# Designs tried in a protein design run: peptides against a protein of PDB entry 4GMN. Part 300

Target 1, 375 residues: chain A of PDB entry 4GMN
Amino acid sequence: RYANITLLALVTLASIGTDFQETLVKGNQGSRESPISAADEEWNGFDDADGDAMDVDQKSSSGEDQEEDYEEIDVKEDDEDDDDDSITSEMQADMERVVGADGTDDGDLEDLPTLRELIQTAVPQLIRLSNLPIDSDESLTIQSHALSALNNISWTISCLEFANGENANIHNAWYPTAKKIWRKTILPILEADSADLKLATQVTSLAWAVARVLHGETPTDGNPHRKFISLYHSSKQQAGGNSNSIEEPEDPFQGLGVKCIGVVGSLAHDPAPIEVNREVGVFLVTLLRQSNNVPPAEIVEALNQLFDIYGDEELACDKEVFWKDGFLKHLEEFLPKMRTLTKGIDKRTQPELRTRADEALLNLGRFVQYKKKHA

## One batch from the design tools (peptide; made by RFdiffusion4, then SolubleMPNN)

Design b2_p28_7_s4 (from b2_p28_7, 19 letters changed)
Fold by OpenDDE base, seed 2:
Structure b2_p28_7_s4 (fold): chain B 375 residues (1-375), chain A 28 residues (1-28)
Amino acid sequence: as target 1 above (375 residues)
Amino acid sequence: MREALQRRQLEARRQQIEKQREELEKLL
């Protein structure tokens, strides 16, 4: 009886974490009635103070490749308006406030009661439940559900913009809680060295969500980046040895390898210690060098993490790691391999993977050009 | 870049959360 009530409460909290994300997405879509094609938000480089638009002289190499007129399959999106009336009027009002608040408010969630209760009341209980001694299948189930709820809440919050002081009230309320999740939930489970790949995947997913907000301010105690790099390598060794179907997730980006890359990439951002940044940067560049044995989704994630880490030339990691360790050469040498890799992805069977690989290829070209200009 | 990546991470994450919700519902 108490277990079932606890499980139902954990599922409900996980659902509320989802519904909160959906309301964020809907609220952010309602403010952008300008159809900026989601295709045109290409990486434009960093603002060169000198407004010379790089006239990319597309030297038209006239390759007469025949226009095969592929009929546009008009996929009727059946708008099944599943009016999931699950969004509480209070939660919708909280989201309208988050989207509309250009507010310089000092971390008080007075105007966001639902989010305040999630952070202040629910999350501390979820941390407690995720850190209970595992002595039964019931306690393992409770831990898994508590991790799922923490994961959903943490990801939803990690999807808010916090750049330029946006959502500063939410950031300030979440930040100490995110550090608490890291220290009390993530680190203890990583230190337990469990052979449970399901648990490892849940914790790595949660760690990524938390690290997307904390970045290089993520607690460095016990070298967590090395634990996730080790987990990455261990996951590859297990996938090669036991034909016990870890069903490859239908989504290539949900793989434990991608999640490990996302975590360590996020941990390597400024103000991370330069040696942490270096170890992660070398790991990511090594994946590109070994790309023949690395899943395409992990290559895409590794590239995106490299762009995000080493995009800013003012950061100490640019001089002390990127240039000093010669990363530009490895990225430039990877360009032709990335073109081959991207072209090898079937658009029909893996449309998302192909789209994200095409974007990562484009951004790699631009990033290499940018770095060559600023050498 | 960040917004497009965030949006796609939001979408992939929405799908993951949905899949996790469905898996959680199947366990109850």
Scores: peptide ipSAE 0.019, ipTM 0.648, DockQ to the pose 0.253
Fold by OpenDDE base, seed 5:
Parts: structure tokens; sequence; C-alpha cells
Structure b2_p28_7_s4 (fold): chain B 375 residues (1-375), chain A 28 residues (1-28)
């Protein structure tokens, strides 16, 4: 009885953490119907003013107009307004305040009551429940649900913009709590070195969400980046040995390998120690060099992490790692391999993986050009 | 891109949570 009530409460907290993300999306879409014409500065790729008009000859091949009469299947979108009334008016109002907040208010979470109660009341209990001694299948179930709730809340908060002092009140409230999740939930589970790949996947997902806010300010105690690199390698060895491999997640981006890359990439951001940045950068570049045996989703994530870590030339890691260790050469040599990899993904069977690979290929070309101009 | 990945992670979790909620409600 008490366990079932606890499990239901944990499921409810995990739902609330997800529904907050949906509310952020809806709030940001509703604000886009107001013509704030200012944030669609499309990054206009360089005006290469070199107007060499390559006259591409109009070879008019008259291919016959087969008017395939597309019967307009009037799919009545039955707008089943699944008014998923799961979003409380208080949650909606909190997210509207977060999206509409001129990030200049260093104020307390006084005006964000639902988010305040999640951070100050719920999360400390979830940390406690995730760190209980495991002595039964019931305690394992409680831990798994507590980790799921922490994951959803942490991911939702990690979707907020914190650059330029935006959402500073939320950042200031979350930051000490995020460090507590890291030290009291993530590190103890990683140190236990469990063969449970399900638990490892849950804690790695949570670690990624937390590290997306803390970046290089994530607690460095015990060199956690090496633990996640080790977990990456161990996960690949287990998948090769047992035909009872955990069903590859239906979504290629939900794999433990992708999550490990996301964590270590986030940990390597400024102000991370240069040695941590170097070890992670070498790991990521090594994945690109070994790409023939690496899932495409992991290559996409590894590229995105490399762009975010080394995108700013003013950072110490640019000079001390990127240029010093010759990463540009490895990225340039990877361009033709990435083109082949991306073209090998079937758009019909894996549309998302293809889209994200096309974007990563485009960004790799742009990043290599950028770095060559700043050499 | 990253925001879309996070949305999908949360959506996949929501579906799992709802299924688990329905199973737990049958036990209360």
Amino acid sequence: as target 1 above (375 residues)
Amino acid sequence: MREALQRRQLEARRQQIEKQREELEKLL
C-alpha cells in the first residue's frame, strides 16, 4: 500500500516534469504568433561576394506531364482536442512567466510557485529516494521512478535559456540543486559500478540533463568524464557478446552511447580543466576516426559536442587543445566520410536520423570553414 | 536541433509514464 502510493506519486512527479516541457513549447509557439521579427536573424552564411555566375545550361528535357490526380484525401483532422487538461493553470502561468520574463529580475521563485515547489520540495525527496539502499525489487522500482522524475524535471529546466542572464532566478535556484543531484544521486550510482545497463542508461540520461546546465562547473570529484567514457566502451563490449542485447532503442538518439557522448561533451565546456577538455576532445575525435564501427546517431552527437566545445575562439580550450592537438585536420578528413554516412541513411525508414545527419554535415562544413578563417 | 531531441526524450518518457500510471492506478 505505501509503496504503491509512493510509486504513483513518483509517476505523477515525472509526468509534471514532462508536461512543463510541453507547456514551454506551446508558450513559445503562442508568442511566435506575435510578430517579433527580431530573432529570425537567419544566420546568413557569409556573403561570398564572388559572383562567378556559373551559367548552368538550361537543358530542357521535356519529360511528359503525367498529371497524377492526387485525390485530395480530405483527412478530416478530427481535432480530437485531447484537451490533456493535465497542465494546471498554475503550471501554465509559471511557464508563461518564464518565457515572458525579461531576465533582469534576480528575484526569488516567489512568482513561480509550481517550479519552486518542484525544486525546493519535490527534488530533495527524489534525491533521497534515488539514494536509498537497494535490498528488494520494490526498492529498485522506487529508485527507477525517482530517477525518471529527476530526469524529466532536469531535462525541462535544461531547455530554458540561461545565456545573457535570462531566467537568472531559476538558474540560481536550480544550480545548487543540480550540484546536489550530481553528488548525491549520479556519483554514488556511477561508483557502484553496477552491471545493470538499464540503471546506467537512466543515470546517464539524468547526468546529461544536469550537465547541460552546469557544463564545466559540474563537480570534477573522481573524474566523472572518465567514468562515462569507460561506460561507453563497456556498453559496446556487452552489445557484441550477447544476442540478448537490450533491444536497441527504437529511437537511435536514446541509446546509451549517445547519452555518454552528451554527458562528456557537456562536462568539457568552459570552465572545465584543460586536461578534462583534452581527454573528452580526443575521445570525440577518435569516434570520428573510427566511424565505420560507430552508430550514425553517436557520430551526429559527437559532432554537435565538438562544435559547442570549440565554437568560441576566445576560450582557452581553442588554443590549448583544438589548435595544439590538430583537431581541424581530423574534422576536415572526416567531411567526405560524413557525406557518405549521411547519404547512406534512408530518408523513408529513418527520417529524423537523416535530417539530423544532414544538419550535422552542413554544420561540419561551416565549422571547418570558420576554423580555417581563424587559423 | 538539441531542443527537438530533448522534446522527444520527454515525449517518450511521457508515454512510458502514462502507461505506468494506468498500471499503478489499477493496483490502488
Scores: peptide ipSAE 0.018, ipTM 0.615, DockQ to the pose 0.653
Fold by OpenDDE base, seed 3:
Structure b2_p28_7_s4 (fold): chain B 375 residues (1-375), chain A 28 residues (1-28)
Amino acid sequence: as target 1 above (375 residues)
Amino acid sequence: MREALQRRQLEARRQQIEKQREELEKLL
């Protein structure tokens, strides 16, 4: 009876954390219903005028008319106005404020009562529940749901823009709580060295959400980046050895490998210790070098992390790691492999993976050109 | 570009949470 009430409360908190995310997305869409006239301004990269016209031989192959009978699937637009009655008027008002307000610098959440209660009241209880002694299947279930609720809240907050002082009040309120989640929930679970891959996936997802806000200010106690790199390698060894397929997540980007890359990438940002940055950078570049044996989604994530870590030339890691350890050469050598990898992804069966790989390939080309201009 | 990646990551998580909710509702 008490366990079921606790589970229902944890599910409700996990739902609220998600619904809060939907209201963020809807609020950020409502501010975009200013008519984006269909100026897809193709960002025409700089016209470097070196006109080597490679003659693309037009081989016209006339292949025959197959009249495929389009069965007109009468898609009844069931306008299920899923009025998601779950979104409270307070949550909507909080989201409108988060999307529209220049954040106050004081960390005060006076104007964000729902978010304040999530951070100040719910999260401390979720941290407590995630730290219960595991002595029963009920305690494992409670831990899993507490981690799911923490994950959803942490991810929602990590989707806010915090650059240029945006949402500074939310950042300042969340930052000490994010550090508590890291120290009290994430680190103890990582140190327990559990063979539970479900738990490892949950804690790694939470760690990524937290590290997306804390970046290089994430507590470095016990070298957590090495623990996640070790977890990455251990997960690959287990997937190769036991035909008890943990069903590869239907979404390639929900894999434990991608999550590990996302965590360690986030941990390597300035002001991370230069040796942490180096170890992570070498790990990421090594994945690109070994790309024949690495899932495409992990390559996409590793590239995005490399761009985010080394995109600023004013950072100490640019000189002390990127240039010093010769990362540009490895990125250049990977460019043709990335083209082949991306072309090998079927658009019909994996449209998201293909789109993200095409984006990562484009960004890799731009990033290599950028770094060559600043060499 | 970052926003479109964020949106898709959000949708994939919504679906994962909904699946977890449905599994829990079957246990209650």
Scores: peptide ipSAE 0.018, ipTM 0.624, DockQ to the pose 0.448
Fold by OpenDDE base, seed 4:
Structure b2_p28_7_s4 (fold): chain B 375 residues (1-375), chain A 28 residues (1-28)
Amino acid sequence: as target 1 above (375 residues)
Amino acid sequence: MREALQRRQLEARRQQIEKQREELEKLL
């Protein structure tokens, strides 16, 4: 099970690494006309979709035995040796090792040469490319691709389990690099205060992926949580003014608003400064209070972030923020609204949003009960 | 409660990763 996750993570990292290398080679060769490959779709992260509550409704429908005669289609195995030359023997060996790596090894990627080269060689180049002076549409394009590659890499790594010392070698290698991405790529772009919503979305996606690993250890220089809260509010003002020009992402969870919530939520985790935690917690609780004007996906994400931030009573933020600022009352008052919101989502047209909302509602009920018991 | 939420998030992440694998395997 960990095996398949890590396998996919490495395949994805390898594809991204290869496609990015090809993009760099193509870009350096001045070839203006190759269609953007389907691999240039920015991986927007993993949406936590499947809370399938198997309600096994035993509808006994006696439907008649139609013996459909399975004609054995003798599919001649044409051994098209599609030499999927995409996976190098080194990448495959890295995949097998990460699948098997019980996280007992002290921070060395000796056993993961491809991942080591990706982190140590590729990512520092991506950071440099994302920081080039923007003086042309070409430099903006290079920045966008470098951000997408950093995003995809960072998301993939952020999906590895690092709890309980799992993947400690990868964590230890990634952690300083993630801090470099934050300081060198994310902060400078956020400080440039660009009106470019595409760039803002890319940098916020990357920031979320990075912050999912760094949590409250994310560098607090320049109060980045306030910048993302500001960006959240600015994005809402722009969407309200020009209803015709923002392609709303087809996926509700890929919205800049969701990404902003994910970032600030991640930044507010222990050991974040209590004031950072408070400002984020108040922001998230305020979204719930204003839920009539907030997209359902943002409410789902805000709830998940609140559960993750305040799910531990031993943390200083529980006593100093959650209880002091009276968050329980707001969560209780939100329960009936969340039920109405969730029921308002059409399961046929928005199945994922409905599933995630049903899960968030269930978790909200449990969270409120937990907090009431530990009051 | 942390462990039960984390386990569910881990299971959701695992399912999403498997879905992304199936999508990548369709593009290859």
Scores: peptide ipSAE 0.021, ipTM 0.598, DockQ to the pose 0.059

Design b2_p28_8_s1 (from b2_p28_8, 22 letters changed)
Fold by OpenDDE base, seed 2:
Structure b2_p28_8_s1 (fold): chain B 375 residues (1-375), chain A 28 residues (1-28)
Amino acid sequence: as target 1 above (375 residues)
Amino acid sequence: SMRESLRRFQRFMGQLQLEASREELAKL
């Protein structure tokens, strides 16, 4: 009875976190419909000239039009407009404020009551529930749902812009809570060294969401980057040996390998210790060198992480790692391989993966050219 | 998501523009 109420509350918190993410996604699409004034560049129609109307007497071949009775398969578009109107008017008002608010520097969430309650009331309970002793299938189920709710909330917050002091109030409220999630939920589960790949995937997804906000300020205690690199390698060894098809997620970007790369890449951002940055950078560059045996989605994520980590020449990691360890040569040598890899992705069967690979290829060319100019 | 790619691209392009501007300023 109490377990079912707890599960319902956890599912509800996970739903609210999803709806909040979707609303942030929709609201920030609407603001980008600045009408691109279609400059009516009058497509000057080709004045194709005086082609003589040759009266070709096409003979009346009386083809018997077999009226193929096209049975109109009335495909009832069940527009199940699952208008999941689950967006409370309060949550919608909070979203409109988050999208419309000039970033007030004060870490006060007074104007964001739903988000405040999620961060201050819900998340501490989810952290507690994720740390329950695993002594039953019920405790394992509660942990999984608590991790799912923490994941949805953390991903939603990680989708906000915090650059240039944007959403500083949300950042300041989230930052200490994100560190608590890391220290109390993520690290203990990683240290338990469970062979449960489902749990490892949930924790790695949560770790990525948290690390996307904390970056190099993520606690380095116990070298978590090495644990995620080890998990990456272990996941590859297990996938090769046991025909227990962990169903490769339908989305190639939801794979444990991509999530591990996303975590360690995020952990390596400034102000991460240079040795943490180096170990991650070497790992990512090594994936590019071994690209023949690496899924395309992991290559795309590894490239994006390398661009985000080493894009700023003013950072200590540019001189002490990128240039010192000769990363430019490896990126340049990878360009022709990336072109081949990207061209090998079928646009019809994997349109998102192809688009993301085309983008990563373009960015790789630009990044290599940029780094060569600033050498 | 396309949005994360676009944000990463915008950040990368913003860094490239900032660094290009710094390089121009350092030549003056």
Scores: peptide ipSAE 0.010, ipTM 0.303, DockQ to the pose 0.037
Fold by OpenDDE base, seed 5:
Structure b2_p28_8_s1 (fold): chain B 375 residues (1-375), chain A 28 residues (1-28)
Amino acid sequence: as target 1 above (375 residues)
Amino acid sequence: SMRESLRRFQRFMGQLQLEASREELAKL
C-alpha cells in the first residue's frame, strides 16, 4: 500500500517533469519561425515487462453455467483524471511565465508555486528515495523511479536560460538542490561501482542534467570526471561481448556514451580546475583521433563540448590547455574525417543525426578558422 | 567587437546545445 502510493507519486512527478520539458521546448520553438516538425516521438513509457502474472490456480470446479446476470455495475469512472491535469496545468502556467519572462522581472519563486514545491518539497524526497539501501526488487524499482523523476526535473531546469542573470531566482533556488543531488544521489551510486548498465545510464543522464547547470562549479570531490570517462570505456567493452546488450537506444543521442561525453564536457567548463579541464579535453580530442571506432553521435557531442569549453579565449583553459596541448592541430586534422563521416550518414534513415552532424561540421570549420585568426 | 561576436557564438552554441538537448529530451 505505501509502496504503491510512493510509486504513483514518483510516476506523477516524472510525468510532470516531462510535460514541463515539452512545454519549454514548444514555448521556445514558438519564438523561432523555423518549423522544425516536432516528430511526435511517443514517450516510450516504462516497459511493463514484469507483469508477474500471479497464476491464480483456477481450480476447475465444473460448476454448471448459471448465467448469473452480471448486473452491469455502472462503475462510475470516478474522474480521477481531473487531479493530474490540474497539477500539469499549474506547472504549464509556471513555465509559460518562465519562458515568456523577458529576464527583467526578478519575480520571486512566490510567483512560481509549482516549481517552488518541486524544488523545495519533491526533490528532497526523491533524493532520499534514490539513496535508500537496496535490499529488495521493490527498493530497486523505487530507486529507478526516483532517478527518473530527478532526471526529468533536472533536465527541465537545465533548459532554462540563466545567462546574463535571466531566471536568477530559479537558478538560486535550484543551485544548492542540484549540488545536493550530485552529492547525495549521483556520487553514492557512482561509488557503488555497480555492473548495472541501466542504473549507470539513469545516473549518467541525471548527472548530465545537473552538470548542465552547475558546469565547472560541480563538486570535484572524488574526481567524478574520471569515473564517467571510466564508465564510457567500460560501456564500450561490454557492448562487444554478451548479447545482453541493453538494446542500443533507437536514438543515437540517448546512448550511454553520448551521456558520458555530455557530463564530462559540462564538468570541464570554467571555473573547473585546469587539470580536470585538461583530462576531459584530452579525452574528447582522443575520441576524434579514434573516430573510426566511435559512433557518429558521440563525435557530434564531443565536438559540441569542445566548442563550448574552448570557445572563450579569455578563459585560462584556452592558454593552459587548448593552445599548450595543441588541440587546434587535432581539430584541423579531424575536419576532413568529419566531412567523410557526415556524408556517410543517410539522410533518409537518420535525418536528425545527419542534421546535427552537418551543423557540427559547419561549426568545426568556423571554430578552426576562428582559432587560427586568434593564434 | 570580437567579444560580442564570441558571446553571439557562445549564445548560438548554447542555443544549439539547448535545441539538441530539447530534441534529445522530446525522446525521453
Scores: peptide ipSAE 0.011, ipTM 0.347, DockQ to the pose 0.122; fails the geometry check
Fold by OpenDDE base, seed 3:
Structure b2_p28_8_s1 (fold): chain B 375 residues (1-375), chain A 28 residues (1-28)
Amino acid sequence: as target 1 above (375 residues)
Amino acid sequence: SMRESLRRFQRFMGQLQLEASREELAKL
């Protein structure tokens, strides 16, 4: 009973997080001339074919037909449909405010009631649920749902623009909560060193969403970047060995490898410790050098992370890592490989991957030219 | 710009990650 109510509440919170994201995307499309055509690529979820339908032998107990005169309880169809529309309307109003307003610096969410309740009420409960002792399949299920709901909320917030003081009120409200998710949910799961790839994927997804807001201000305690680099390598070793590899998601960008790259890239931003930046930068550049055995989506993400980390020449990491460790040479040597890789992606079968690779190739050429002028 | 392409990609990744997480929840 309590499990089912908790699961329903978690599903509802995840739905709210998704609907908030959809509303944000629609609102941002209205303000910007370039529609991100979300291709309606139906994510064909995993064919969990191995659901052993336990044939519950319905023993037909021929219980005698006692025609008990069930009084027609006129169940008033209370119009339960009105409450779902109300939540959607409040979420729409919050998104219209987020898209249209110059954010205040006070961290006040008075004008954003839905987002306030997500951050202040929902997330603390989800953190609690994600930290339950794992002693049963029920506790694992609750943890998984809590992680997914935290992921949805965190990704939605991470899709907001916070650059140049945009949405500063939301940033300031989210920032302490994001640090709490990191310290209370992400780190404990990463420290447990579980061989569970499903849990590792969920926590890595959440870690990426959180790190996309916290960047180099993400707590460095316990060297989380090394844990994600280790997870990346471990996932590649497992995929190479057993044909019972968790089916790689049909979307190449949902792979654990991409998620690991996204996390460590985000962690390496200023003001990250220069050694954290170096270790991540060397990891990313090493992927480019080894690109013959790296999925194209991981190469695209690794390039994007390198551009974001090293795009500013005023940052300490430019002199102390990018130039000192000779990254420009590796990026320049990678240009012809990236051209070949991008051309090898079929536009018919993988249109999004091809588009992202074409963009990353264009950006790589520009980035190399930029860095050569500032050499 | 390069920064704009990166932001667009990050938003797209965010959306896909939300969808994937919604499906994971619907299966439990």
Scores: peptide ipSAE 0.009, ipTM 0.381, DockQ to the pose 0.762
Fold by OpenDDE base, seed 1:
Structure b2_p28_8_s1 (fold): chain B 375 residues (1-375), chain A 28 residues (1-28)
Amino acid sequence: as target 1 above (375 residues)
Amino acid sequence: SMRESLRRFQRFMGQLQLEASREELAKL
């Protein structure tokens, strides 16, 4: 009984986090002619992979042409006021307020009751549930569901604009909670060094969502960037050996490799320690050098991270890492390879990947030109 | 999006150049 109630609550919290993300995506599509980058559409929802489509082999018995006169049963649309409309309406109202509100600087979420309850009431419980001792299959299930719910909530919040003091109330409410997720959920799971690739994928997705808000202010204790780099390399070794590869997600941007790049890239932003920035920057540039063996989506993400980390010439990492370690040369040498890679992506079969690669190629050319002008 | 981050950054650099040019003009 308690397990089933906990599981139902976790599924419901994951669903609510999903519906918020979908509502945010829909709301942003109406205001921007610019495609939201599909990285902002990373819904790691519950894969309903347990849809065992029992192929009921409907043997077409050729039963005879009885023209049964289907009387038009005038099914009165009973306006069942589905209680589901109430949750969607409150969530929609919260998202409309997030898009429309002039940023009140107070970390008060009075005007965002659903988001407030998610951050203040739900997330602290999810952190507790994700950090329980694993002693049974039930505790593993609870951890997985708690991570999924934390992921969906964290992703939704990470899709909000916080630049220039936008959504400052949400940022200020989320920031301490995000640090708590990092310290109490992400780090303990990463320290456990589990061979569970599913758990590693879940924690990496959550870590990316959290790091997309905290950036270089993400706690660097224990060098978590090295763990995600190690996980990246380990994931590549497993994919090459066993035909029981976890089915590569249909979306190339949902891959563990992309998620690892997203995490470490986000961790390397200012004000990250310069050595963290260097180790990540060297990792990302090394992916570009090895691009023949790297999935296109990972190259796109690695480029985006490099541009966001080293876009600012006033940052210490520009002088101490970008210029000092000679990254410009590697980006210049990669430019013709990126043109070939991008042209090799079929627009019909992988339209999103092609669009993201065309953008990354355009930006690489601009970035190289920019850095050459400011050399 | 990085294009927006880069545009925001280029705008920020443009603003910093405008502020630096205003500070230089104010010292004149």
Scores: peptide ipSAE 0.008, ipTM 0.319, DockQ to the pose 0.032

